# Peptides against a protein of PDB entry 3JWR, part 93

Target 1, 323 residues: chain A of PDB entry 3JWR
Amino acid sequence: TRELQSLAAAVVPSAQTLKITDFSFSDFELSDLETALCTIRMFTDLNLVQNFQMKHEVLCRWILSVKKNYRKNVAYHNWRHAFNTAQCMFAALKAGKIQNKLTDLEILALLIAALSHDLDHRGVNNSYIQRSEHPLAQLYCHSIMEHHHFDQCLMILNSPGNQILSGLSIEEYKTTLKIIKQAILATDLALYIKRRGEFFELIRKNQFNLEDPHQKELFLAMLMTACDLSAITKPWPIQQRIAELVATEFFDQGDRERKELNIEPTDLMNREKKNKIPSMQVGFIDAICLQLYEALTHVSEDCFPLLDGCRKNRQKWQALAEQ
Target 2, 298 residues: chain A of PDB entry 3JWR as posed
Amino acid sequence: TRELQSLAAAVVPSAQTLKITDFSFSDFELSDLETALCTIRMFTDLNLVQNFQMKHEVLCRWILSVKKNYRKNVAYHNWRHAFNTAQCMFAALKAGKIQNKLTDLEILALLIAALSHDLDHRGVNNSYIQRSEHPLAQLYCHSIMEHHHFDQCLMILNSPGNQILSGLSIEEYKTTLKIIKQAILATDLALYIKRRGEFFELIRKNQFNLEDPHQKELFLAMLMTACDLSAITKPWPIQQRIAELVATEFWEQGDQVGFIDFVCTQLYEALTHVSEDCFPLLDGCRKNRQKWQALAEQ

## One batch from the design tools (peptide; aimed at target 1 N125 A190 K194 A287)

Design b2_p30_5_s3 (made by RFdiffusion4, then SolubleMPNN; from b2_p30_5, 17 letters changed)
Fold by OpenDDE base, seed 3:
Structure b2_p30_5_s3 (fold): chain B 323 residues (1-323), chain A 30 residues (1-30)
Amino acid sequence: as target 1 above (323 residues)
Amino acid sequence: DELEEEREILDLLERLLAPELVAAREAAEA
């Protein structure tokens, strides 16, 4: 395609130029091409291209394929969300110095997972999928969409000309896919809620050990969630804009719940409750986000900007809630 | 059940809209 040709021929700017190591990064001003260039830089600077012998054209095609398999009519869970998740992962690995704590296969898996974790997202949560009796709900009982996202990820990885993992051994390939699957599934917030207590307790007791395979898996799950939710850590103008996208998507679901399922949506998804957004954001930060970024910062102090951003945005949302 | 887990998350968010919980968090940070 013309797009592939343009991407493959383009000079990839440095990570410094692209500012993709910054936790404060924003994609708002970036074209689709520039997001793809950023993605190439992430793979390159994490040494994934070299270590796993990726062909440049194949990587370019894969990136474009991933991008193409996000829906354009979804307000938040689109390519830009996936891209921002991956950028946060990259920043956490580089600026947050988590790279030194992980294997190359884990890093590879996390980056692929971050980019792929919401593939073919339909702008509705698992509860809606289940209640609407969607065919996917017949295939999976739990984490329905996350399983679908992984299936889409696997499909792309195995598609002709998109096989960025072709340089891996069979064992490396299997390991990578396992980690990708676990990482994508970990983005189900229900699973986060279920598992976070163990992580926080390990941190609190100073018993956290990344050499333990179970704890490693747990950490990767927490890291995925931290990146998935990283919009809450962004500078206030960015946070506000993203929150509007999230609200739009949630309200769209609520509207569909009324129309298609004949149910009253929760306040979070109720367009008529828009005035509650600031207080709900405070609640979300307190219930879900703060402890996670505190724990992550404990694992690596260089991740503090995520925690600091989260705290600052809490203050901003609280101020709005008091008006 | 995954459906119930999502509902629990939503309920948790709604509960934390209460000023008392915000105050408790602020006190813990002091």
Scores: peptide ipSAE 0.031, ipTM 0.600, DockQ to the pose 0.056
OpenDDE base, seeds 1, 2, 4, 5: peptide ipSAE 0.026, 0.025, 0.031, 0.021; ipTM 0.595, 0.559, 0.625, 0.583

Design b2_p30_5_s4 (made by RFdiffusion4, then SolubleMPNN; from b2_p30_5, 21 letters changed)
Fold by OpenDDE base, seed 5:
Structure b2_p30_5_s4 (fold): chain B 323 residues (1-323), chain A 30 residues (1-30)
Amino acid sequence: as target 1 above (323 residues)
Amino acid sequence: SEREEEQEILDFLEELLNPEGVARRRAELA
């Protein structure tokens, strides 16, 4: 395609020029081509292209395929969300120095997972999929959408001309796919809530050890969630704009719940209760976000900008809730 | 053999995926 030719021929700017190492990064001013260039730079600077002998054209095609398999009519869970998740992962690995704690296969898996974790998202949550009796709800009992996202990820990875993992041994390939699956499934907040207590307790007791395979898996899951939720850590103007996108998507679901399911939506998804957004954001930060970024900062102090951003945005939302 | 390696990959993929999901959408990306 013309898009592939343009991407493959383009000079890829440095990570410094693209600012993709910054936790404060925003994609709002970037074209789709520039987001793809950023993604190439992430793979290159993490040494994934060299270490796993990725062909440049294959990587370009894969990136474009991933981007194409996000829906344009979804307000928040689109390519830009996946791209921002991957950028936060890259920043956490580089600026947050988490790269030094992980294997190349784990890094490869996390980057692929971050880009792929919401593939073909429909702008509705698992509860809606279940209540609407969607065919996907018959295939999976839990984490319905996350299983679907992984299925989409695997489909793309195995598509002709998209096989960025072709340079791996069979064992490396198996290991990578296992980690990708676990990482994508970990983005289900229900699983996060279930598992986070173990992680926080290990941190609190100073018993956290990345040499333990179970603790490694747990850490990768927590890191994925931290990157997935990273919008809450962004500078306030960016956070506010992203919160509007999230609210738009939730309200669209609420409107569909009324129309298609004949149910009253929850306050979070009720367009008529938009005045509750600030207080709900404070509640979300307190219940879900703060402890995660505190624990992540304990693992690597260089991740502090995520925690600091989350705290600052809590203050901003609290001030709006008091008005 | 190359065939044994391919089968090992396929078996592993079947363990990771419910076989019904992957088959349907190969048609949409082609």
Scores: peptide ipSAE 0.249, ipTM 0.672, DockQ to the pose 0.019
OpenDDE base, seeds 1, 2, 3, 4: peptide ipSAE 0.184, 0.023, 0.281, 0.023; ipTM 0.682, 0.487, 0.763, 0.486; seeds 2, 3 fail the geometry check

Design b2_p30_6 (made by RFdiffusion4)
Pose (drawn by RFdiffusion4):
Structure b2_p30_6 (pose): chain A 298 residues (1-255, 281-323), chain P 30 residues (1-30)
Amino acid sequence: as target 2 above (298 residues)
Amino acid sequence: EEELEENYRTVLEEEEAESLLRELDYLLNS
């Protein structure tokens, strides 16, 4: 509660000061309070704060709530993951220049989604909770964890003093939630795979076009995956260390080059055809693929 | 895509990454 006092009264530094406009950004050295501040700057500089009548008091309580609903004991899938995703999402809209390609309702949804796309993640994949017959698997059909991450995001938005959406017309609120649901579910790697082929062709055939309502919401799913694992596009020292965490969390459940080829370069290449200014992601990606390949050969 | 899937699966089998193989099967067949 004091954490709210201190936060809801501190000055939010500029985006330039926070270097959150950068695809090469890192959080290793930021405090907890600082990361929440960057998030406020994100909402502010995306005009989400003014266009949706958000009170500084409410947004702060909500951001703090999402922070406390990520598990600390979880190796990689903790708050800093949701944060590093939203920052990548933020950097994509700004420096990658996509904000000029989509509505205010969509931008707000993507940000809220990117922040909460893994809420309460217990450090285990959908495959494991299905095979271990976790009650969550009994409750949800497909995309089990991602359904849960959303159930949580919504639970928080309906919490008192957390309705950062309270300023929306009922129609706005209604469709924003629809997009948020779609965004969070799209972070299921299975859906990314079962859908990307369609998108990779519209790109390949120089046919892809945003105006098309459907082609757009597909891209929105591809954008979510693009930020969800943006960690692979980081400078080597960072990718080195964050790969260490994904490493431990996986080995805890058990108790890189093939993946980048299979999952990543394919995707970031497509994102750059859609937006050239998004190339740093593709550059950083194959750059790390280069270092991992060299290590694989010892 | 298929070729890359096969290559990725081969890498996982060579590395005896049974957990990832089960996860890959789950992702593809769920």

Design b2_p30_6_s1 (made by RFdiffusion4, then SolubleMPNN; from b2_p30_6, 16 letters changed)
Fold by OpenDDE base, seed 5:
Structure b2_p30_6_s1 (fold): chain B 323 residues (1-323), chain A 30 residues (1-30)
Amino acid sequence: as target 1 above (323 residues)
Amino acid sequence: MEELRKKYLAELQKAKNELAIEELDYLLNS
């Protein structure tokens, strides 16, 4: 209640002051309160507060509820990751001019999805959840954690005093929830790998059309992944620090795999293979990231800073891999 | 008019809550 009172009473700085339109944005210096203020500004500047008649106190409570439902004992997949994903979404919408290509409902859904996409993340991947025979693995066949994240998102959206979607019609509400679900599920990298070929081919052939509902859905999925992976695009000092957080979480999983499952972890999860991180990062950039940011830049040239950042970090990781 | 508005808002909220439950049930059973 004290945190809510403080947030609700605070003056929300401009997007310019908060630097939330910058693709180079870092949250490292921000307090939890400041991250919440940034989030309010994102909703406001995307006209979501006005267009959907959100009550300020309800929005504040919702943001704090989302933040509270991220675990503090997880090195990377925490509130700060979700916040950075949402900030990249905001930057892509504003500075990247993607806003002009989307409906207000799509924008609303994407912002909610970005903030919510990793809710209650446990610091382990879907493979670990399956192999550990966790109860969640009995509920879902694939994208186990992403389904759980959506469940948590829906729970919060319908909690008393958190109903930021109360101003929507029933049809708008249905549409928004559908897009949120699709966007959160799209953050499963396995689904990205499965679907990206269609997107890249449409771009390559100049057949990409956002007026096609299927292609629109595909684009929203690719945009979510681009924001989720956006740490790879950050200025090198920021990229290195985030890579250390990711490595910490992966090594924690690997340690648990040895202890709890009696298996040798993959190189990615193996603390003893720390020296392979640079080469693995190059491989990750080449296999997963580059084509995505190239395609996104083709849809909107103003997204080029993401591609440029990815290329620069590839060079930096390659230089370390050669040492 | 005020009574009609209140009734409409209550019905809308009920419909949203029902939809939310259905979506959760769908996810849990999928």
Scores: peptide ipSAE 0.026, ipTM 0.477, DockQ to the pose 0.012
OpenDDE base, seeds 1, 2, 3, 4: peptide ipSAE 0.016, 0.005, 0.005, 0.016; ipTM 0.459, 0.386, 0.374, 0.509

Design b2_p30_6_s2 (made by RFdiffusion4, then SolubleMPNN; from b2_p30_6, 15 letters changed)
Fold by OpenDDE base, seed 1:
Structure b2_p30_6_s2 (fold): chain B 323 residues (1-323), chain A 30 residues (1-30)
Amino acid sequence: as target 1 above (323 residues)
Amino acid sequence: MEELLAAYRAELQRRNDTLSLEELDYLLNS
């Protein structure tokens, strides 16, 4: 395609030029081509291209295939969300110095998972899928959309000309796919809520050990969630804009819940309850986000900008809630 | 339920996936 030719022939700017190591990064001013260039740079600077012998054209095609399999009519859970999740992962690995704590296969898997974790997202949550009796709800009992996202990820990875993992041994391939699956499934906040207590307790007791395979898996899951939720850490103007996109998508779901399911939406998805957004954001930060970024910062102090950003945005949302 | 599962599997198969979910499960559990 013309898009592939343009991407494959383009000079990829440095990570410094692209500012993709910054926790404060914003994609708002970037074209789709520039987001793809950023993605190439992430793979390159993490040594994934070299270590796993990726062909440049195959990587370019894969990136474009991933981008293509996000829906354009979804306000938030689109390519830009996946790209921002991957950028936060990259920043956490580089600037946050988490790269030194992980294997190359884990890094490869996390980056692929971050880019792929919401593939073919429909702008509705698992509860909607379940209540609407969607065919996907019959395939999986829990984490319905996350299983679907992984299936889409696998499909793309195995599509002709998209096989970025072709340079891996059979064992490396199996390991990578296992980690990708676990990482994508970990983006289900319901699973996060179930598992986070173990992680926080290990940190609190100073018993956290990345050499333990179970604790490693737990950490990768927490890191995925931290990147997936990273919009809450962004500078206030960026946070506010992303919150508008999230609210738009949630309100669209709420409107569909009224129309299609004949139910009253929750306050979070109720367009008429827009005035509650600030207080709900404070509640979300306190209940879900703060402890995660505190624990992540305990694992790597260089991740502090995520925690600091989250705290600053809590103050901003609290101030709006008091108006 | 079986028809919907079959339709979903057929949609995945139409995409010419070189590895089926069953093959993946086999590979991952192998």
Scores: peptide ipSAE 0.027, ipTM 0.441, DockQ to the pose 0.018
OpenDDE base, seeds 2, 3, 4, 5: peptide ipSAE 0.019, 0.018, 0.021, 0.022; ipTM 0.486, 0.515, 0.468, 0.510

Design b2_p30_6_s3 (made by RFdiffusion4, then SolubleMPNN; from b2_p30_6, 14 letters changed)
Fold by OpenDDE base, seed 4:
Structure b2_p30_6_s3 (fold): chain B 323 residues (1-323), chain A 30 residues (1-30)
Amino acid sequence: as target 1 above (323 residues)
Amino acid sequence: MDELLEAFRQQLQEAKDEGSLAELDYLLNS
């Protein structure tokens, strides 16, 4: 395609120029082409292109294929969300110095998973999928969409001309796919809630050890969640804009719930209750986000900007909730 | 794991901002 030719021929700017190592990064001013260039830079600077012998054209095609398989009519769970998740992963690996704690296969898997974790998202949650009796709800009992996202990821990875993993051995390929699957499934917040207590307790007791395979898997899951939720850590203007996108998508679901399912939406998905957003954001930060970024900062102090950003945004949302 | 989720849900229900936290619980359970 013309898009592929343009991307493959383009000079890829440095990570410094693109600012993709910054936890404060924003994609708002970037074109789709620039987001693809950023993605190439992430793979390159993580040594994934060299270590796994990726062909440049194949990587370009894969990135464009991933981008194409996000829906443009979804307000939040689109390519830009996936891209921002991947950018946060890149920043955590580089600036947060997590790279030194992981294998190349784990890094490869995490980056692919971050970019792929919401593939073909429809702007509705698992509850909506279940209640609408969608065919996907018959295939999977739990984490319905996350299983679908992984299936889409696997489909793309195996598509002609998109096989960025072709340089891997069979064993490396299997390992990578296993980690990708686990990482994508870990983005189900229900699973995060179930597992986070173990992680926090290990940190609290100073018993956390990445050489333990189970603890490694647990850490990768927590890191995925931290990147997936990273909008809450962004500078306030960015946080506000992303919160608006999330609210838009939730309200769109609420409208569909009324129209298609004949149910009254919850306050979170009710556009008539927009005034509750600030208090809900405070609750979200307190219940879900703060402890995660605290724990991540204990694993690597260089991840502190995520925690600091989260705390600052809590104060901002609290101030709005008091108005 | 299920016990932790249940404990978390209970804590959310007991919180002062029951409305906002209940909605968060809904999101996390959906």
Scores: peptide ipSAE 0.017, ipTM 0.480, DockQ to the pose 0.165
OpenDDE base, seeds 1, 2, 3, 5: peptide ipSAE 0.017, 0.014, 0.017, 0.017; ipTM 0.481, 0.444, 0.525, 0.538; seed 3 fails the geometry check

Design b2_p30_6_s4 (made by RFdiffusion4, then SolubleMPNN; from b2_p30_6, 15 letters changed)
Fold by OpenDDE base, seed 1:
Structure b2_p30_6_s4 (fold): chain B 323 residues (1-323), chain A 30 residues (1-30)
Amino acid sequence: as target 1 above (323 residues)
Amino acid sequence: MEALEAAYRAELQAAKDEGSLALLDYLLNS
């Protein structure tokens, strides 16, 4: 395609020029082509292209295939969300110095997972899929959409001309797919809530050890969630804009719940209760976000900008809730 | 299921407002 030719022939700017190592990064001013260039830079600067012998054209095709399999008519869970999740992962690995704590296969898996974790998202949650008796709800009992996202990821990785993992041994390939699956499934916030207590307790007791395979898996899951939720850490103008996108998608679901399922939406998804957004954001930060970024900062102090951003946005939302 | 229910109950007890409860319910069902 013309798009592939343009991407493959383009000079890829440095990570510094693209500002993709910054925790304060915004994609709002970037074209789709520029987001693809940023993604190439992430793979290159993490040494993944060299270490796993990726062909440039194959990587370009894979990125464009991933982008194409996000829906454009979804307000928040689109390519830009996946791209921002991957950018936060890149920043955490580089600026947050987590790269030195992980293997190359784990880094490869996390970056692929971050870009792929919401593939073919429909702008509705697992509860809606279950209550609407969608065919996907018959295939999976738990984490319905996350299983679907992984299936889409696997389909793309095995598609002709998209096989970025062709340079791996059989054992490396199996390991990478296992980690990708675990990382995508970890983006189910229900699983996060279930598992986070173990992680926080290990940190509190100073017993956290990345050499333990179970603790490594737990850390990768927490890191994925931290990147997936990273919009809450962004500078206030960016945070507000993303919160509007999230609210738009939730209100669209709430409207469908009322119309199609004859149920009253929760306050979070009720278009008539916009005035509750600030207090709900404070509740979200306190219940879900703060402890995660505190624990992540304990693992690596260079991740502090995420925690600081989250705290600053809590203050801003609290001030709006008091008006 | 028991572990998820235990986590849900713990978070409900920690919730300070109705907005937080609605969000937690969403997250556990999402």
Scores: peptide ipSAE 0.023, ipTM 0.575, DockQ to the pose 0.162
OpenDDE base, seeds 2, 3, 4, 5: peptide ipSAE 0.021, 0.022, 0.022, 0.081; ipTM 0.452, 0.578, 0.559, 0.623; seeds 3, 4, 5 fail the geometry check

Design b2_p30_7 (made by RFdiffusion4)
Pose (drawn by RFdiffusion4):
Structure b2_p30_7 (pose): chain A 298 residues (1-255, 281-323), chain P 30 residues (1-30)
Amino acid sequence: as target 2 above (298 residues)
Amino acid sequence: VEERKEELIEKAAGFEATDEELEELLELEE
């Protein structure tokens, strides 16, 4: 509660000061309070704060709520992951110049979604909770964890003093939530795989076009995956360390080159054909693929 | 083919797929 006091009264530094415009950005050295501040700058500089009548008091309580609903004891899938995803999402809209390609309702949805796409993640994959017959698997059909992450995001938005959407017309609120649901579900790697082929062709055939309502919402799913694992596009010292956390969390459940080839380079290449200014992601990606390949040969 | 492809997608998403199974999934996608 004091955390709210101190936050809802601090000056939010500029985006330039916070270096959140950068695809090569890192959070290792930021405090907790600082990361919440960057998030406020994100909403602000995307004009989301002014165009949706958000009160500084409310947005702060909500951001803090999402922060406290990520598990601390979880290795990689904690708050800093949601944060590093939203920043990548933010950097994509700004420096990668995509904001000029989509509506205010879509931008708001993507940011809220990127922040909450893994809420309450208990450090285990959909495969495990299904095979262990977790009650969550009994409750949800497909994309079990991602359904839960959304159930949480929504629970928080309906919380008092957290309705950062309270300023929306009912029609706006209704379709924003629809897009948020789609965004969070799209972070299921299974859906990324069962859908990417369709998208990779519209790109390959120089046919892809945003104006098409359907082609757009497909891309929105591809964008979510692109930010969800943007960590693989980081400078080597960072990718080295964040791979250490994914490493431990996996091993805990058990108790890189093939993946990048199978999952990543394919995707970031497509994103750059859509937006050239998004190439730093592709560059940083194959750059790390280079260093992991060398290590794989010891 | 579709059943095999869905199985391989579940395995790939679950980090249970072998290298040969991933290569087979890429061929099925093509």

Design b2_p30_7_s1 (made by RFdiffusion4, then SolubleMPNN; from b2_p30_7 with V1D E2Q E3K E6D D19P L26K)
Fold by OpenDDE base, seed 4:
Structure b2_p30_7_s1 (fold): chain B 323 residues (1-323), chain A 30 residues (1-30)
Amino acid sequence: as target 1 above (323 residues)
Amino acid sequence: DQKRKDELIEKAAGFEATPEELEELKELEE
């Protein structure tokens, strides 16, 4: 395709030029081509292209395939969300110095997972999928969409001309896929909530050890969630704009719940309850976000900008809630 | 208790939990 030719022939700017190492990064001004170039840079600067002998054209095709398998009519859970998740992962690995704590296979898996974690997202949550009796709800009881996202990820990875993992040994390939699956499934907030207590307790007791395979897996899950939720950490102007996208998608779901399911939507998904958004954001930050970024910062102090951003946005949302 | 906790977790994950339910979940996590 012309798009592939353009991408493959393009000079990839430095990470510094692209600012993809910054936790404050915004994609709003970037074209789709530029987001793809950023993605190439992430793979390159993490040494993944070199270490796993990725062909440039194959990587370009894979990136474009991943991008194409996100829906354009979904307000938030689209390619830009996946791209921002991956960028946060990249920033956490580089600026947050987490790269030094992980293997190359883990890094490879996390980056692929971040880009792929919401593939073919439909703009509705697992609860809606269940209640609508969607065919996917018949295949999976829990983490329905996350299983679907992984299936889509696997399909793309195995598609002709998209096999970015072809340079891996059989064992490396198996390991990578295992980690990708675990990482994508970990983006189900239900799993996060179920497991976070163990992580926080290990941190609190100063017993956290990345050399332990179980704790490593736990950390990768927490890191994925931290990147997936990283919109809450962004500078306030960026946060506000992203919050509008999230609200739009939630309201679209709420409208569908009314129309298709004859259900009164929850306040967060109720278009008539826009005035509650600030207080709900405060609640979300307190219940879900703060402790995670505190714990992550404890693992790597260089991740503090995420925590600081989250705290600042809490203050901003609180101020709006008091208005 | 575990059944209730699981229910609250699913609600929280779907952003459907009320503040009271989030507090209940917190109590059950302790």
Scores: peptide ipSAE 0.572, ipTM 0.945, DockQ to the pose 0.816
OpenDDE base, seeds 1, 2, 3, 5: peptide ipSAE 0.553, 0.563, 0.564, 0.569; ipTM 0.942, 0.944, 0.944, 0.945

Design b2_p30_7_s2 (made by RFdiffusion4, then SolubleMPNN; from b2_p30_7 with V1E E3K T18S D19E L26K E27K)
Fold by OpenDDE base, seed 5:
Structure b2_p30_7_s2 (fold): chain B 323 residues (1-323), chain A 30 residues (1-30)
Amino acid sequence: as target 1 above (323 residues)
Amino acid sequence: EEKRKEELIEKAAGFEASEEELEELKKLEE
């Protein structure tokens, strides 16, 4: 395709030029092509291209395929969200120095998972999918959308000309897919909430050990969630804009709930209750976000910008809630 | 309590939990 030719022929700027190592990164000014270039740089600078003998054209095609399989009519859970999740992962690995704690296969899996974790997202939560009796709800009882996202990820990875994992041994391939699946499923906040207590307790007791396979898996899950929620850590102007996208998507769901399911939406999804957003954001930060970024910062102090950003945004939301 | 906790987890995960419900969930995790 013309898009593939353009991407494959383009000079990929440095990570420094693209600012993709910055936790404060924003994609708002980037074209789709530039987001793809950033993604190539992430794979390159993590040594994934070299270590796994990825062909440049195949990587380019894969990136474009992933991007294409996000919906444009979804306000928040689109390619830009996935891209920002991957960028946060890259920043955490590089600037946050988590790269040194992980294997190349784990890094490969996390980056693929971050880019793929919301593939074909429909702008509605698992509850809506279940209540609407969608066919996906017949396939999976829990983490319905996350299973679908993984299925889409696997479909793309196995598509002709998109096989970025072709350089892996059979064992490496199996391991990578296992980690990808676990990482994508970990983005279900229900799973996060269920598992986070174990992680926080290990940190609190100073018993956290990445050499333990179970703890490694737990850490990768927590890291995925930290990157998925990283919008809450962004500089305030960026945070506000992203919050508007999230609110738009939630209101769209609420409107559909009224129309299609004949139910009153929850406050967060009720367009008429937008004045509650600031207080709800404070509650979300306190209940879901803060401890995660505190724990992550304990694992790697260089991740502090995420925690600091979260704290600053809590203050901003609190100030708005008091008006 | 475990049943209530599970209910709150599912609500929170779907962004359907109120501020009060999120606070209740935090208390149940202590």
Scores: peptide ipSAE 0.544, ipTM 0.939, DockQ to the pose 0.857
OpenDDE base, seeds 1, 2, 3, 4: peptide ipSAE 0.515, 0.526, 0.522, 0.542; ipTM 0.933, 0.936, 0.934, 0.938

